# Ledger of designs, part 241: peptides against a protein of PDB entry 8HF1

Target 1, 320 residues: chain A of PDB entry 8HF1
Amino acid sequence: NVMLYATKPTEVMVSFPHQEQVLTVTRLISAEIEKFYVSLDLMNIGVQPIRRSKSLQCLRDPSKKSFVKQLFNDFLYQMKEYGIYAASIAIISLIVEFDIKRRQAETLSVKLMHRTALTLCEKIRHLLVQKLQDMTYDDDDDNVNTEEVIMNFSTPKVQRFLMSLKVSFADKDPKDICCLVFVERRYTCKCIYGLLLNYIQSTPELRNVLTPQFMVGRNNISPDFESVLERKWQKSAIQQFRDGNANLMICSSVLEEGIDVQACNHVFILDPVKTFNMYVQSKGRARTTEAKFVLFTADKEREKTIQQIYQYRKAHNDIA

## One batch from the design tools (peptide; made by RFdiffusion4, then SolubleMPNN)

Design b2_p25_7_s3 (from b2_p25_7, 7 letters changed)
Fold by OpenDDE base, seed 2:
Structure b2_p25_7_s3 (fold): chain B 320 residues (1-320), chain A 25 residues (1-25)
Amino acid sequence: as target 1 above (320 residues)
Amino acid sequence: MVEYIDLDELLKELEEKEEEEEEEK
């Protein structure tokens, strides 16, 4: 009986200052979204024909006003939590989604609603890109994707995360890296993926070291709602990570029991750990020798986070 | 410089303090 002492990962906490990026541009964007919500509430999109199948009610939610508001609320969250640079990537995802919905619109009123949302997204994109360009003093380098621009327009949390990646992985062999990054929200996976691609490309020490992928957790909603394309993409991303063609995976949910993800040597929790299950399952992916489990906390929430992790550790030891 | 806090060390110190406080009661 080799008791495989499951080598507990080393748990590390990284603190960051709670600085709200009080930029005039973020206030302007928030005000434009609020004005849009008022206009959206006044739009008559008609009674969408209630075709009686309960299954189709969920299918129609993506075309409703509530879903449009949800996407902009998720964008506002990303802008607040990750910064203006991350928001410039996040807005592109909204543009793509509203363009698809505009083309798929069954009624003129729904088409106009998505067109209005799309017009707002283009305005927001312009405001964000202009603000990113205002710091590039050199007229000739329109490239807003530099390490400096990414760092300066990211929140302290994202800055500490990027610095932690650089310190942890600079000039390492890509084969020795198996990294998971957990985020709370589905849309954050795509946003942080795009940010990491640009950061890695702008950082010589990481350019040939880290190859990121992302995985959106399966919606607990019916597998029928995942587009065949999304399922194929998830399967491909997981396979690339298993094959070592990708060595950093961004995910929004604990990978379902049975996604055989290799034992990871690094697990980063970018967003606050809200549940015991998330703590245990994410920590349980850090299984290699000398594995690190890294948490990010605001300085103001440090003591509360420590106490919460203490309680989770105690509860886990009582069950094990 | 990123400040890294060893949570394992910190939590062990908290456990030891709680045990000492329980033994003093």
Scores: peptide ipSAE 0.379, ipTM 0.811, DockQ to the pose 0.674
Fold by OpenDDE base, seed 1:
Structure b2_p25_7_s3 (fold): chain B 320 residues (1-320), chain A 25 residues (1-25)
Amino acid sequence: as target 1 above (320 residues)
Amino acid sequence: MVEYIDLDELLKELEEKEEEEEEEK
């Protein structure tokens, strides 16, 4: 048994400045969401019929209000963590979700609740797009997807990530690239995917080099909410990545238990590593010769991150 | 410019310091 010495990936940390740039637009959006929460709490949507499906569906908010708040809280998180440009993509996912929920509403009161949420999302989208256009001389929607606009309206974390992609992959052969990008939250996968599509299209050095896909973990909480379409798309995305038709895959941490993905040469951890399992499983995907494992950390959290990774390495060596 | 920090080097230095501190105890 030649123990193929699985070449340990080179572990790299990229630091970024902690800029809480509280823009006027982000304050306005937060205030509109807070105002909406007050109105949402006052909404009488009645008792919802408990669908008798025996699955963990019973843990769903019987009021459906907590789910609405969760989506807006996830949006606020994405706006804070990834910036206004990422938020402009993230809000589209909320619009799609609330439109689906509005159409699936069993009562007029629930339909109205989702319609009100949808109206707020459209207002937020308009505020975000208007802010992106303020830097463009031309009112053309296509002009907001430039490398400059993406970079200027992204957080320092996302800026460093995009710069790291450009440095790592500019003018390379697409066949030599097998990249994973790990994010904490499910909805971040689609947001960062949309951002990367626009960035790659606007970056000549990457346009024919990177083909991104995203994968969202099966919500163990609700296998029934994965549309047949989402499951088909997830299978297709994995297959495209296996076949080399896609060379960059964005994954949420929840994917750890089930992705039979090939050995990768690059693994990016865009969000903080919060668990030992996340560290080991994500790092364990960087298995090629000269593989890189790249962490992103705020400057303020640098020492804490180093100590945490040290403890995870020690714990991993004690088990191995 | 992206500042890359070699974690392998830093963590090796931490391991060496912990070993030195354990030998001094």
Scores: peptide ipSAE 0.387, ipTM 0.817, DockQ to the pose 0.666
Fold by OpenDDE base, seed 3:
Structure b2_p25_7_s3 (fold): chain B 320 residues (1-320), chain A 25 residues (1-25)
Amino acid sequence: as target 1 above (320 residues)
Amino acid sequence: MVEYIDLDELLKELEEKEEEEEEEK
């Protein structure tokens, strides 16, 4: 009877300085979004026709404006938390969403609202890309996707995360890597995925070593064709990770949905651990020999994070 | 330079201090 002692992961904390990226471009973008909110509040989108379909989702007018504001607020959060490089990727997701909603609009007023939001996103994208290009002094290489540009236009948190990946995985066999990256929000999965693709491609030591995938949580709201495609994509991404065709998986709280992910040797928590369940479930995936569980914390939140992890460990030991 | 803090070591030291404080009461 070999008691397979469950190997406890090594728990590591990485601190980062709290630097607000006070860029003129971020202030300009925030001001343009606030001006747009004032204009959006004044827009008369009229009483939406009640679709006869029995689904309770007669999204009243306030809900459509609220959804537009939610997407821009999520973008502003991402620009603040991950930096302007991540924001340049995140804005593309907003462009896609507003173009879909514009095409699906049943009224001219709703179509115009989504068109105005789309025009703002295109302006924001231009401002972000222009700022990323300001570092390329050489006129000939318009490539904003260099390691240097990614690092310089990322927050200290993202910089420390990318450095930790490089140190952990440089020149390793891809078969020996099973990595999870946890983020709080669903939209962050796609953005960090796009950032990692560009970073890995620009970093020779990680080329052909890391193959990222992402999981987005199930959108329980509408069984639209998009939700079927998203579900197919999720199943494919999970299968690629199980088959070893991908060795790094970016996920949100999707583990709560009963997605069986294999035991991993690295688990990174990019965003703050807010719940005991998140701590136990994410740590519980770091089960291989010499597994690492890595937390990221701002220097200002270090002591609070240490105390919170201590309380979670104590509570977990009392249940075990 | 990435600053790594070993949480296992740090939290073990906190647990040992709490046990010592409970034995002194």
Scores: peptide ipSAE 0.387, ipTM 0.812, DockQ to the pose 0.633
Fold by OpenDDE base, seed 4:
Structure b2_p25_7_s3 (fold): chain B 320 residues (1-320), chain A 25 residues (1-25)
Amino acid sequence: as target 1 above (320 residues)
Amino acid sequence: MVEYIDLDELLKELEEKEEEEEEEK
């Protein structure tokens, strides 16, 4: 029995400067969201009749306002962590979600709440797109999806990630690529997916090389029809990745859900590794020969990250 | 240029330093 020693992946750290680019537009957006929260707190959405369906029991009125705030807080996080370009994609997801919730609203007051949120999202989208256009000579929306615009309006973390993808995969055979990208938050998967689609399309060296897909963790919050569609979509995305129809998969907490993903030659951890399990499970996917496990860290957090990874390695060796 | 830090090398150096510090105690 030749114990095929699972080849340990090469672990690589990529540092990025901590630039809080506090752009005027990000301040304006944050202030508009804060004003909206004040207005939202004053909104009387009325007590919705508890429909006897077990799934709807959790959606008392406070939960609807809380959910709206959660989405905007997640958006603010995306804007801060990934930049204005990523935020311009993230806001579209909010628009879609608030439009669905507006259509599903059982009361006029709830419908109005989601409509107000939607109006704010459209304003935010306009502010973001306008800022992206400030660097383009042509007013055409297609011109904001250039490699240059994506890079300039991305955070240093995202810039380093995109550069790392370009260096790692430029002009390679798509069949030789099996890449995982781990992000912390569910909404980040879709945001980074949209960013990558545009980046790959704008980057000749990555065109027809990388075919991204994303997979979102199960939302325990809404077991309704959306969860069935989402589960179907997740299964399809995983199958495409298994079949080699996609060679880059963006994941969040999917590994914790026991989703079996194939062995990969590249694993990128875009967000900080917060748990031992996340480290072991994500690293455990980099199992091919010459596999790379790439971590991204702010320069200020470099030493702390190194120490944390050291402790995780030690703990892993003690269990193995 | 993206600076890549070999974490394997760096963590090995850290392990060696911790072992040296434990031998000095």
Scores: peptide ipSAE 0.368, ipTM 0.805, DockQ to the pose 0.702

Design b2_p25_7_s4 (from b2_p25_7, 10 letters changed)
Fold by OpenDDE base, seed 4:
Structure b2_p25_7_s4 (fold): chain B 320 residues (1-320), chain A 25 residues (1-25)
Amino acid sequence: as target 1 above (320 residues)
Amino acid sequence: EVVYEDLDKLLEEMEEEEKKKEELE
């Protein structure tokens, strides 16, 4: 029994400056969302009859207001953590979601609520796109998807991530790449996916090298509400990654649910490692020869990150 | 510029420092 010594990945930490670039546009957007929350709280949406479908023990907020607030809070988080460029992609996901909810609205009041949310999202989108265009001399929307615009309107974390991708994968054979990118939040997967598509397309050295996919976590809340389409898409994305048709997978905590993903040569942890399980499971995917496990940390959190990883390693060695 | 730190090395240094502290206590 040759114990295949699982080759320990090289663990790398990438630090980034904590720049809270509080742009005027981000303040305006935050203020508009806060005003919207006040208005939302005043809306009489009525109590929707709880259709007792047996499986929907999920607390349907009878007003659906909590879900609206959650989406905007997630958007605000993404704007803060990933920057204006990522936010311009993230807002589209909100528009799509609120349009679906508007069409599915059982009452006029709920329909109007989602319409108001959509109107706010379009305003936010306009503010974001306008800010991206401020750096482009050309009014063409296509010019906002340049490497320069993406980099300039991304947070230092995302900048370091993109630079790390470029350094790691420039002009490589796509067959030699098996990369995972872990993010904390479900919605971040789609946002970073869209950002990466644009970045790869704008970066010649990565064109035809990286083919990204994303995997969204199963909503523990309601597997039944995962549209048949979302489930099909998840299966397709995993299969494409297994078949080598995609060589970079963006995923959230979904891999904690025992999704069998192949051994990877690169694992990027874009967000802070919050749990021992996340550390062990994500690191356990970096199993090829010369595999790299890359962590991103703010300079201010560097020591805390090192200490946390030390504790996780110690705990892992005690169990193994 | 992206600064890459070898986390393995940093953690080994921490382990050595902790061992030295435990030997002094």
Scores: peptide ipSAE 0.396, ipTM 0.832, DockQ to the pose 0.722
Fold by OpenDDE base, seed 1:
Structure b2_p25_7_s4 (fold): chain B 320 residues (1-320), chain A 25 residues (1-25)
Amino acid sequence: as target 1 above (320 residues)
Amino acid sequence: EVVYEDLDKLLEEMEEEEKKKEELE
């Protein structure tokens, strides 16, 4: 029994400056969302029929208003954590979701609620795109997807992540790359995926090197809310990654369910490691020779991050 | 510029500091 000494990945920490640069556009967007919440609280949508699906325990809000607020709160989080460029991609996911819910609305009041939310998302999208265009002399929509615009309108965390990808993978053979990117939130997977597609396309050194995919963990949210399309996409994305047709996979931390992802040579943790399980599971994917496990931390949280990883390593060694 | 820190080295240094504290107590 050659115990193949599972080569421990090299663990690397990348620090980034904590810039709370509150731009005028982000303040305006936040104020518009707050005004919308006041309006939403005043909306009478009536009593919604409790659909008897036992799995809907998480969607206990009979008003469906909490779900609308959750999506906008997730958007505000993404705008803060990843920047205006990422927010311009994230808002599209809200537009799609509210349009689906508007079409599925059983009552005129619920239809109007989702329509009002959709109109706000369209306004937010316009404000974000306009701000991205302010750096480009040309009004062409394609001009907002340059490396320069992406970098300038991304948070320091995302800037360091993109720089780390460029340094790690520039002009490499795509076959030698098996990369995972872990994020905390489900909607961040789609946002970072869209950002990476545009960044890779705008970066000649990466254009034929990285082929990204994304996988959203099965939320314990009822399988009824996962569109058949999303489930098909997840299966296809996993298969493409297994077949080597995709070499970078963006995953939410909800990958607790045993998705047999191949041994990777790169694992990036874009968001803070909040749980022992997240640390062990994500690190346990970096199993190739010379595998790298990269953490991103704000400078102010550096010491706390180091201490937290130390405690996780100690706990892991006590169980092993 | 991206600053990369070796987390393995940093954690080894912490383990050594904790051992030294435990030996002094």
Scores: peptide ipSAE 0.390, ipTM 0.820, DockQ to the pose 0.692
Fold by OpenDDE base, seed 5:
Structure b2_p25_7_s4 (fold): chain B 320 residues (1-320), chain A 25 residues (1-25)
Amino acid sequence: as target 1 above (320 residues)
Amino acid sequence: EVVYEDLDKLLEEMEEEEKKKEELE
């Protein structure tokens, strides 16, 4: 019985300063969203006709307003946690979602609600892009996607993450890389993916080295709301990662869904580890020789993070 | 500069400190 000594990955912690970059633009955006919520609460979207024929999950009026608020709250979270640059990408996802819903609106009132949400998203996008352009001498949109702009308008967490990628993967053979990046929220997968595409394109040492993909966990959306396109995309992204056509995968809670991902040599946990299962499952993907498991923590949460990981490790050793 | 801390080492040090405390109680 060759006990396959599961090579324990090297566990690394990266600390980052808790800088609340209180930019005037973030305050303006938050205030505009709050004003919009007041307006949204006053909107009479009427009693939606329950179409008998489509499944009873016709989200009643409160649920449609609630969903709009959820998307903006998720955006505000991403802007706070990842920075203005990530927010400029995240807002595009809201624009796409509200445009789809505007087109699918069965009533004029719902159509107007989604139109108002879109108008706000476009205003937010303009405010974000304008702020990114303040560092560029040229009004060309391409100048906002430089390594410098990405770094300056990212949170310290994202800055340390990008620096860690550059140090870890600069000038390596793409075939030798199998990297997972875990995030808490599904919407974060998309914005970090877009950020990484631009960062990799602006970073010569990574341009031909890293090919990112993302996976959105299924758990939070009923299978009925997953577009056939989204399911096809997820399957394609997994397959590309399995085939080595992608070597970096951004995922949220994907391991809990029983998606078998390859043995990786790098696992990054960008957001706090909240559960024992997440720790064990994510760490359990770092299975190659010399695999690294990298955690990111705010300096103020460093001790708490160490204690939490200690307890998880102890609990894991008691079960093993 | 990115500060990398070896979490394995930190946790081993914590475990050794706990064992020493348990041996002294």
Scores: peptide ipSAE 0.413, ipTM 0.839, DockQ to the pose 0.684
Fold by OpenDDE base, seed 2:
Structure b2_p25_7_s4 (fold): chain B 320 residues (1-320), chain A 25 residues (1-25)
Amino acid sequence: as target 1 above (320 residues)
Amino acid sequence: EVVYEDLDKLLEEMEEEEKKKEELE
């Protein structure tokens, strides 16, 4: 009986200051979204034809007002939690989604609703990009994707995360790296992926070291509503990570579906650990010798985070 | 500078403090 002593990963906590980026641009964007919600509530989109399948009723809401509001609320969350640089990437995902929905609209009223949402997204994108450009004193370098711009327009949490990546992986062999990054929300995976691509490209010590991918959790929505493209992309991303063609994977709540992800040497938890299952499953991916499990916490929530992890460890030891 | 705290050490210190409290009660 070789008791494979499952080497417990080293658990590390990184604290960050709770600074709300009180930018005038973020207030303007929030106010424009609130004005849009008032306008949206006044729009008569008609009674959507209730096709009789009761089970699909909740799932067919992607063309309604609630879904539009959900996307903007997720954007506002990303802007708050990750900063305006991340928001400039996140807004592109909304633009793509509303353009698809505008083209698929069965009625003129629904088409107009998605067009109005799209127009707002373009305005928000312009406001964000303009603010990113205002820091580039040099008129000639229109490149808002520098390490400096990314760092200055990211939240303290994201700054500490990027610094932790640089310290952990600078000038390492890419074959020795197997990194997972866990985030709470599905849309955050795409946003942080885009941010990491730009950060890695702007950071010489990481350019040939880190190759990121992302994995979007299957919504508890039946696999029938996942676009064929999303399923193909997810399979390709997982395969690239398994083959070592990607060495950093950004994941949401995907671990609940039993996706067979290889043993990793680094696991980063970018968002707060909200559940015991998330803690156990994410920590359970850090299985290599000298594996690191890194948590990020606001300074104000440090004590609460420590107490929560203590309770999770105790509960895990009582079940084991 | 990024401050890295060893969570294992912090939790061990907490467990020892709790045990000391339980022994004093």
Scores: peptide ipSAE 0.403, ipTM 0.831, DockQ to the pose 0.725

